# Peptides against a protein of PDB entry 7Q4I: the designs that were tried, part 158

Target 1, 281 residues: chain A of PDB entry 7Q4I
Amino acid sequence: HENSTIAERLYSEVRVLCWIMTNPSNHQKKARHVKRTWGKRCNKLIFMSSAKDDELDAVALPVGEGRNNLWGKTKEAYKYIYEHHINDADWFLKADDDTYTIVENMRYMLYPYSPETPVYFGCKFKPYVKQGYMSGGAGYVLSREAVRRFVVEALPNPKLCKSDNSGAEDVEIGKCLQNVNVLAGDSRDSNGRGRFFPFVPEHHLIPSHTDKKFWYWQYIFYKTDEGLDCCSDNAISFHYVSPNQMYVLDYLIYHLRPYGIINTPDALPNKLAVGELMPEI

## One batch from the design tools (peptide; made by RFdiffusion4, then SolubleMPNN)

Design b2_p22_8_s3 (from b2_p22_8, 11 letters changed)
Fold by OpenDDE base, seed 5:
Structure b2_p22_8_s3 (fold): chain B 281 residues (1-281), chain A 22 residues (1-22)
Amino acid sequence: as target 1 above (281 residues)
Amino acid sequence: EKEELEKKIEEDIKKLEELLKK
């Protein structure tokens, strides 16, 4: 009984390749649940691992496992994407195997932007990188041009991008992207509400859930509120989502409906020129 | 469950900060 015409249009016009950061120990425990839930709404879904898994569509990257290799895995993942898949999508999402993503809301946010604009989006953090960087756990999305600049211009140059595989993955890619003039976009909606979240919905929706001294309030680039005003009605991602919670979210978002309430989608904005960003809110 | 998740998040950021020092 739902009309998905606009969502189908955006699926075709705003093509998203999703790559999932995982490891062999999590293929069955976590990654398969991404594939069975929100990952099926990507135009292409690839799991980046250290071991191949044909059932999962997992790629064995030439990296070791462990937190010290996450930056190495991200570099190899984007190299792999550039070599094999750069024309398969317009936008390239990194997510963890415990990130949940509403891909339709991401397509809506991305719709006005050109894939040839050097930009990326996510939950913007302020430390370590002048323009900010996107939180790794919330997931972040690069334009096709951003991927090109990252792989072709940044990665080969040790002065622009860290050659070692060690470091905080999200900070290191943020530094590299800044050094090749990829812009850290504003992912907030027209009301100034965030769309990418580094925690589960409960942690954002419940007022005073965390201490004011919690690191998140020092890291967040844009001021954000707690409660129902924390989050866009078109929120894109949440992190630390258990496999069971992924199925619950899929049910709540795509199946459960209050009888007699009809949601009419907002009109699509005008498309921006190459290099143009939405005005700051 | 909440407190366990908060502890995990705090541990994760501490590990990231340690990685940034390298």
Scores: peptide ipSAE 0.184, ipTM 0.802, DockQ to the pose 0.822
Fold by OpenDDE base, seed 4:
Structure b2_p22_8_s3 (fold): chain B 281 residues (1-281), chain A 22 residues (1-22)
Amino acid sequence: as target 1 above (281 residues)
Amino acid sequence: EKEELEKKIEEDIKKLEELLKK
């Protein structure tokens, strides 16, 4: 018998709305598999698209499709959330339709923070934005206050936020959030291990003979090692996860157990005041 | 499969970098 009491408590106290970036061609191919796996563990799940799909719960945003419109879609998604759902959650996760997320681990990371603190978390990259920005593929989570500042303060001001729909969506939201004093948080665990990953587990866990010239090593904000020490035991997300791999991960994480090994969860940290961050590691 | 994925990721980033230059 599994004791889920603490997970149930965090489900109530750390409410997460997950919005999934998708398109009409991926509703059946990818997005429905998110809904059938990790997306069911969100307090609210919404698919952001250019076409409505009542079976998927997809919203038709007033944007075109293609990579050149991802920033436009991100802006309209957060406008939609602010207008209809800002009180339905405390935290607002963006993920792709090929991102896998362990929502319980995200709630654990977020637990000490006030949703009224202007902060967001993800896989932090260092280029283009002084405080860093969160990788789009790994997914990133905004506090309720961060969403408010983004939609109300940043988006209406072309000096603070790019009005055009072109650009890298993760960089552009990172610029906008910095300009309204939303802090780029540190998502690493107490051992300095990452929690949000822009690739599949195999790429992080297996030391590749990847040339040290691989762009990722130039983009990461925090230095991380490859191999067994790459990843937190409380990892939150992975990207480029195929639909089949989502079901495999769902089985491995939530169903497969080694007999006789009982993991005791760490004690919850103290809650922080509004505007307070965890100490840097 | 890993090499194909790495190549796809590199292509994806190159496209993003091109978008940032505009």
Scores: peptide ipSAE 0.171, ipTM 0.810, DockQ to the pose 0.786
Fold by OpenDDE base, seed 3:
Structure b2_p22_8_s3 (fold): chain B 281 residues (1-281), chain A 22 residues (1-22)
Amino acid sequence: as target 1 above (281 residues)
Amino acid sequence: EKEELEKKIEEDIKKLEELLKK
């Protein structure tokens, strides 16, 4: 006895293409578990690899493997999306093969925005990019217009976008997007709580004696707290999620229910005009 | 400076991965 009417509406109105960063060695170890869990809730799911896999629906991009080629793979992935899939969705999510995403919560966040607004969302980091950039591990989502600007305006210009395939992929795309006036959005909820997380839930939810010198606290663009107040009730993503933890999260989020507790969803906000953003919190 | 940044990020990620495996 579940009412999914609003989720079904948002599935239709806020179309999301998810592309997963993977490699041939992880097709069976990690990527297939994304496909079997949260990836099935995307409107379209594509695995970006260096080898084709018809069972996984993996695309062989013309790139080498290894951490030093992630930026190259990101560029080729968005080129591929723009060429073949730009009209198949309104929003385009990058995630890793160890990122878990609650796609319904992402659709809720994106609902007021026009896909023709040049904007992208994720876990915003402060260093290296003036407006900030989105953490690669937490996953980040581009509007259709942001993808167009990235592929058509930024990538062909070595002054706007790094031509080499080396570098931190999240920083490099953040620089490119800033250079074509794609805005780094605020993904926080109305209470100022984060939605995209670069670590597992346990690292955010459990007040740890994390050294205040931990790089994360210097990198976060918005102030965040530890514990239960760390995270939105409508959180979108977590990183470093093992294949086994993906199934646990799927069960806990979509199947396990406390009997007699019924959650009523908040009303949808008004839609924004093209180029408008939600006010700062 | 860019190479040092890339190296630092890689090292930080590697350290995090090692911490998460424990």
Scores: peptide ipSAE 0.032, ipTM 0.675, DockQ to the pose 0.059
Fold by OpenDDE base, seed 2:
Structure b2_p22_8_s3 (fold): chain B 281 residues (1-281), chain A 22 residues (1-22)
Amino acid sequence: as target 1 above (281 residues)
Amino acid sequence: EKEELEKKIEEDIKKLEELLKK
């Protein structure tokens, strides 16, 4: 028997709307498996597509398909959220249809923050944006105020936000958010370990798995190590997770237990004031 | 599978970099 009392509390107090970036060709192949695994732990789950799918609960956004339209899809997704769902959650997660998310760990990270604080979290990259931007594949989460600023202040102004639908989606939203003073938060734990990951667990956990010349080491905003110290015990997301791997992760995280080991959760931190951030480590 | 994923990752970042140059 599990005691989920704290997780249930956080489910009610830290409401998360998850929107999944997908396309019609991936509805059955990928998106359905998100819905059947980690997506069920979101307070609200929406699939953002170019075609409606009533079985998936997919929304048809007025955008084309392909990588050149991902930025367009992100803009329309957040417009849709702002119009229909801005009060349904406190935090708004973007994820891909091959991102796996431990939503409870995200709620734990977000708990001290006010949703009225203009902040967003993810795997922070350093290029192209002065404060950094969050990797699109790792998923990123905006506060309610960040969504408001993005949709109401940034999107209508071509000087603040790219009007065209082309561009690197994660960089473009990062630029827009910076231009409206939405802060790129630090998602690391108290030990300085990352929580949002742009790759599968194997690529982060195994020492010397990647060449030191691998682009990731040049892109990562915060210095990180490989191996067991790479990753928080409260890691939030991984990218390039296959549908089969989603079910494996769901089993390993939520069902498989080593007998006789009881994990006691850490105490919740104090809540921050509006506009206050956790100190950088 | 690892090598295929690494190739995909490298392709993805190259495409993103190309999109940023336009």
Scores: peptide ipSAE 0.314, ipTM 0.871, DockQ to the pose 0.824

Design b2_p22_8_s4 (from b2_p22_8, 9 letters changed)
Fold by OpenDDE base, seed 5:
Structure b2_p22_8_s4 (fold): chain B 281 residues (1-281), chain A 22 residues (1-22)
Amino acid sequence: as target 1 above (281 residues)
Amino acid sequence: SHEELEKKIEEDIEETLKLLEK
């Protein structure tokens, strides 16, 4: 017996469209497993590809494949969303086909924010963009207003947004969003623990798992700890998650229960006004 | 494997840096 009343409420009040970055070679290998696991908890799930796949619900964007086209694919994906789906959700998540997302935890984080606030969330990195940018692999979520500004104000202006399809996808969108005053939000919980993660749980949870010279420590915008304090109890995403690991995570998070332990959720925070952010920690 | 994943992560960041230089 499970009580999901609050989760059901948030499903209706915090509508999330998830778009998955994929390619035709990964439709069966990776993307299908997203659809069969965490993707089913999105209000709308779309796979952005270069080839149509009706079984997957994949869209053929007018872009080439390869890393040199990821920025082009992101631009076309958001153009497609704006044209066809801008009113189907309040928030718009980009994830990779090897990103795992706990959508309920994302809805919890997003609940106080207005979708008309120009804001986006993810794992914030500090280089290249003054306000920071969100790591592409960890996934990032834009408000409806952020999508509007990106597509309508930024993309048509080469001075605000890179016109070429080449570049680091996450950095380029970060630059574009900053140029149209979309705020890079703080996704940390009330204890200062991160929610979006660019690696698998093991890489964040195990102390001294990475070298001190590891690039990640120079890229993170907010100071973070290793070990159990690395990660929110309401963590949202992990990257480099294999298809098999997605099913394991689905089982562990949604099915496996320690008998006799009942988790009572915290009260929902008050809703913020349009343009208002939660205080940073 | 763990080692394979670490290698992939390093390759991914290196590729990202190359893309930023263009």
Scores: peptide ipSAE 0.503, ipTM 0.921, DockQ to the pose 0.804
Fold by OpenDDE base, seed 2:
Structure b2_p22_8_s4 (fold): chain B 281 residues (1-281), chain A 22 residues (1-22)
Amino acid sequence: as target 1 above (281 residues)
Amino acid sequence: SHEELEKKIEEDIEETLKLLEK
């Protein structure tokens, strides 16, 4: 038996709409496995595609497919969310169909923040955007106010948001959000460990797994280390997770238990005022 | 495989860079 009282409380108080970036070719191959694993822990789950799929609950956005259209798809996805779902959640997560998310850990991170604070979180990268931008693959989460500013203030203005559907999706939304004073938050835990990860756990946890010349070390906004200190005990996301690995992660995180070890959760932090951020570490 | 994933990661960043140049 487990006690999920705090998780249930956070499920109600920190409502998350998850939208999954997918395409028709991945509905069966990838997206359905998100729906069958971590996606079921979102308050609302929507698959954003170019074709409707009633079994998946996929929305057909008026965009083409391919990487050159990912920015267009992101814009249309958030327009759709704002029009139909802005009051269905407090926070709005973008993830890929190969991103795995521990939604409870995300709710824990988000708990102190007001959804009326113009902020978003993810794996922060330093290039191209002064305040940084969030890696698309790791997934990023916008507050309700951030979505409002993005859709209402930024998207209609070509000077604030790229009007074309082409571009690097995560960079373009990062530029756009900066232009409307949506803050790129710090998602690290109190020990300075990351929570959103653009790769699989193995690539972060194993020391010296990657070359020092690996682009990631030049992109990461905050100093990070490899090994067990790389990652928060309350990690939120990993990218490049295969469909099979999603089921493995679901088993390991939610089912497999070492007998005789009881984990007591830390107390919830105090809630922040609107516009207030957690102190930087 | 690990190697295949590393290749994919490198390809993805290269594609991102190309998109930024447009």
Scores: peptide ipSAE 0.517, ipTM 0.926, DockQ to the pose 0.895
Fold by OpenDDE base, seed 4:
Structure b2_p22_8_s4 (fold): chain B 281 residues (1-281), chain A 22 residues (1-22)
Amino acid sequence: as target 1 above (281 residues)
Amino acid sequence: SHEELEKKIEEDIEETLKLLEK
């Protein structure tokens, strides 16, 4: 006996198109498991590939495979979305085929923002881009206006956006978005805890004896701690999630309940005006 | 394993850095 009334409201008011970065070799191995788990909670789910797959709903983009082509694939994916799906959603999530996303928590974070605000969210990294950029693996979500600016204003201009298909995908889109005044939002909760994570929950929750030289600590834009306080109770995404772990997470999040514990959702914040951001915490 | 995943994470960032140099 669950009351999903608020979740259903947000499903209608905060429409999310999820596009999944994949390749033909991963259609059955990884992408199918996204479709069977968290991807079913998107308003629209599209798999971006180099080959068409009607069972998966995969789109064949005119790009090669491999890491050297990920930037090219991202550009073509957003062109495809803009041409065919720009009005099908308010927000546009990029995720990998090994990213797990709690879409309800993302809708909660996005609720106060206008889709006409040029903003995007994710796990913010500080290098290479002045305002920061969002980690590719953690997934990142663009407003409808951000997609418009990216495709219409940034991509056609080699001075604003890299024309070559090579480069670090997440850094390159971050540069392009900055150049068209799309703001890199703060995705942290009211307690300053992160919501988008570039690793599995275990790596964030357990204080690692890892050397302080671990690259992540140099890349993260906002200060973060390890342990139970690392992560928002309304966390949105984790990366490097195996297909089997996706089903485990689906069970733990949506089915497993401690008897007698009822969580009351926080009140929804007031909606912001176009161009307005939540104050940094 | 945890160790295998840590290795993959390190390899991924190294590849990213190489891509940024191009």
Scores: peptide ipSAE 0.505, ipTM 0.923, DockQ to the pose 0.879
Fold by OpenDDE base, seed 3:
Structure b2_p22_8_s4 (fold): chain B 281 residues (1-281), chain A 22 residues (1-22)
Amino acid sequence: as target 1 above (281 residues)
Amino acid sequence: SHEELEKKIEEDIEETLKLLEK
């Protein structure tokens, strides 16, 4: 009795390739649960690792393991995507193997934008990068043009992009993208509510859950509220989601329904021209 | 637990900061 006509339309018109940051030790522990839950709603799903896994659809990138190599893995992942998959999607999402994503809500946010607009979205942080950068854990999505600029223009130039594999991957890609005029977009909804979240829902939904001195409040680019006003009704991602919590979220979002309550979706906004952004709220 | 997750988050940001110094 479910009507998915609009979601099916957006699935075809707003094509998303999702690549998952993982490692061989997490293929069975974490990555397979992404594949069994939200990852199945991507148009293309690829796991980026240091070892091949045909069951998972994991790619072995020429990088070492460990946090010190995450930037190297991100560079190689986007190089791989550009070489093999740049035309398979319009938008390219990076997520961790403990990130949960509502892909339909991401398609809704991206719908008005041209894939030829040099833009990317996520949970915007303010330090280190003038325009801001997107939190790695919350996941971030690049337009096709943003991927092209990153791989073709930024990566080959050590002045524009860090050549070594060390560093905070989200900060480093943020620097590179800024240097090639890829815009750090505003992912907030029309009410100013966030859509990409670097923590689990509980940490955002519960007021006073964190200390006022918590680093997050100094890092967040836009003002955010706690409680029910923290999060968009069309929220896109959460981080630090355990494998078990992924199945719970899948059940709650896609299966559990309050009887007699029918949601009517908002009308789709007008499409923007190439290079045009939604007005800031 | 909640406390364990909070500890993990703090550890992760500390590691990130160390990576930025390299």
Scores: peptide ipSAE 0.498, ipTM 0.921, DockQ to the pose 0.869; fails the geometry check

## One batch from the design tools (peptide; made by RFdiffusion4, then SolubleMPNN)

Design b2_p23_1_s1 (from b2_p23_1, 11 letters changed)
Fold by OpenDDE base, seed 3:
Structure b2_p23_1_s1 (fold): chain B 281 residues (1-281), chain A 23 residues (1-23)
Amino acid sequence: as target 1 above (281 residues)
Amino acid sequence: SLFHLALLLFSKLYPTTKEYPPP
């Protein structure tokens, strides 16, 4: 019998709304597979689209489709969340329709933090934003206070937040959040291992002869190793995960168990006060 | 390990569209 008691406690104490960036052409191809796999472990799951889909629980945002509108869709998604869902969760995850997320590992990372702390987490990148920004593909999670500051303080002010819908959505939200003093947190574990990944597990876990000139090594905010030491045992997300890979990951993570190996979970850390962060490693 | 086998299975199926970084 599986002992889910700690996971059930964290599901209740660390409430996560997941919103999925999608489009009408991907509702059946990608988004429904998120709903059937990892998305069922969110406290609330919403698909942000340009068309309504009642089977998917997709919202039609007042935005155009295409890569140049992702920032517009992110702004309207967080407005919609703030208006309708700000009290339904403590934390608000953005993910793509090809991001896979281990929601229990995210709840474990978030457990010590107050949702009233103006903070967000993800795969931290160094360029364009002084404190860094979180990779859009790896997914990023805002506290309730971070969502409030983004929607109420940043979005209405063209000096704080880009008014047009063009640009890289992850860079633009990162600029907006910095301008309202939302902190770009450290998502690494106690060993300094990353938890949010902008690529598939294979690209992080296999030491490929990735050209040392590969952009990723210039973009990462924290040093990361290649191979088996790349990734936390409590990894949270991977990007470019196909629909078929989502079902394989769900099977490997939640169903496949080696007989006679029982992992004891680490003790929960102490809760931090409002405005406190874990020390950077 | 089963982990290495899973990694080998995934590496063949998806050419990663290197769509990142933003310009």
Scores: peptide ipSAE 0.037, ipTM 0.728, DockQ to the pose 0.286
Fold by OpenDDE base, seed 4:
Structure b2_p23_1_s1 (fold): chain B 281 residues (1-281), chain A 23 residues (1-23)
Amino acid sequence: as target 1 above (281 residues)
Amino acid sequence: SLFHLALLLFSKLYPTTKEYPPP
């Protein structure tokens, strides 16, 4: 028998809307597998596309397709969320259609924070944005107040937020959020281990998988190690996860249990005041 | 370790294209 009482409590107290970045060519190939795996554990799941799909629950945003339009799609996705769904959740996760997310671990990280705190979390990168920005592929989560500030204060002002649809979506939202005083939070656990990963588990868990000159080591905001100490026991996300890997991860995390090993969850931390962050490690 | 070998085999069966960094 599994005791889900704490996970059920967090599902109620830490409501997450997940929006998935996709396109019409990926609805059946990728996005459907998110809906069939980890996306079921979101309080609300929406697929953001250029075409409607009633089987997927995909929204047709007024944007073109291709990498050069990802920033345009991100802006329109958050406008749509603000107009229709801002009260349906406390936290708003962006993920790709090849991101895998452990939503319970994200709720645990978010539990102490007020959704009225202007904060967002993800895999923090250091270039282009002074406070850092969150990697688009690892997924990033905005508080309700962060979404409000982004849509109401940043997007209408070309001095605060890029009006064209060009550029890296994760860098551009990171600039906009900084310009409206949305804080780039620390997603690391109490041991300083990362929780959001811009690659598959294999690329983080295997030492010397990449050259020390690999761009990631120049981009990561916090120092991180390779190997088994790379990653929190409460890791939240991985990117470049194939549809087959999503079902494998879903089985390994939620179904496969070593007999006689019972993990007791850590005690929930105290809730923070509005505007308060956890201490940096 | 056998764990790292299993992960290496899995990564070879499901290769991922790294499309980052931004320009």
Scores: peptide ipSAE 0.050, ipTM 0.714, DockQ to the pose 0.263
Fold by OpenDDE base, seed 2:
Structure b2_p23_1_s1 (fold): chain B 281 residues (1-281), chain A 23 residues (1-23)
Amino acid sequence: as target 1 above (281 residues)
Amino acid sequence: SLFHLALLLFSKLYPTTKEYPPP
């Protein structure tokens, strides 16, 4: 028997809408497995596509398919969320159909913050955007106020937000959010360990798995080491997770238990005021 | 560690497409 009381409290107090970036060719291959695994732990789960799928609960956005339309799909997804769902949650996660998310760990990270604080979190990258931007594949989470500013203030203004549908989705939203004073938060834990990962756990946890010349080490905003010290014990997301790996992760995290080990959760941090951030570590 | 060994078994099955950097 598990004591889920604090996780149940956070499920109520830190409401998360998860929207999944997908396409019609991936509804059955990928997105369905998100719905059957980690997506069931979101307060609301929506699949954003170019075609409707009533079994998946997929929305047909007025966009084309392909990598060149991901930015268009992100804009229309957040417009749809703002119009229909802005009050259904406090926080709005974008993830890909091959992102795996530990939603409880995300709620724990978000708990101190007001949803009226203009902030967003993810794996912060340093290029192209002065404050940084969040990796699209690791997933990123906007506060309700960040969604409001994005949709109401940024999207209607071609000087603040790119009007065409081309460009890197994560960079373009990062520019738009910076231009409306949405802060790129620090998602690291109290030990300076990352929580959002643009790769599978293995690529982060195994020392010397990547060359030091690998682009990721040039893109990361915060210095991160390889190995066990790379990753928070409260890690939130991993990218390039296959459908089979989603079920393995779901089993390892939520079902597999080492007998005789009881983890007591840390005390919740104090809540921050509106506009207040945790100090950078 | 046994944990590192378990992880090494997963990488061989799914080469992550390192194509993530925006142009």
Scores: peptide ipSAE 0.043, ipTM 0.709, DockQ to the pose 0.266
Fold by OpenDDE base, seed 1:
Structure b2_p23_1_s1 (fold): chain B 281 residues (1-281), chain A 23 residues (1-23)
Amino acid sequence: as target 1 above (281 residues)
Amino acid sequence: SLFHLALLLFSKLYPTTKEYPPP
């Protein structure tokens, strides 16, 4: 028998809308597998595309296809969320159609924070944005207040937010959010271990899988190690996860159990006031 | 470890494109 009582409580108290960045060519190939795996654990799941798909629950955004339009899609996705869904959740996750997310671990990280705190979380990178920005591939989560500030204060002002659709979407949203005083939070656990990952588990868990000259080591905001100590026991996301790997991860995380091992969850932290953050480690 | 060997097998079966960073 599984005891889900704390996970059920967090599902109610920490409501997450997940929006998935996709395109019409990936609806059947990728996005459908998100819906069949981790996306079912979101309080609301929406696929953001250029074409409507009623089987997927995909929205047709008024944007072109291709990597050069990802920033345009991100802007229109958050406008659509603000107009139709701002009260449906407390937190708003962006993920790609090849991102895998452990939503319960995200709810645990978010639990102490007020959704009225102007904050967002993800894999923090240091270039281009003074406070850092969150990696697009690892996925990033905005508070309700962060979405409000982004859509109402940043997007209408070309001095605060890029009006064209070009550029790296994660860098551009990071600039916009900084310009409206949305804080780039620390996603690390109490041991300083990362929770959002811009690669598959294998690339983080295998020591020396990358050259020391690999760009990632120059981009990470917080120092991280490779190997078993790379990653929180409460890791939230991985990127470049194939459709087949999503089903494997769903099985390993939610179904496979070592007999006779019972994990007792840590106590929930105290809730923070509006505007308060957890202390940096 | 057997864990690292399993991870190496997964990484060979599903090569990840490290297509980031932005310019």
Scores: peptide ipSAE 0.052, ipTM 0.710, DockQ to the pose 0.268

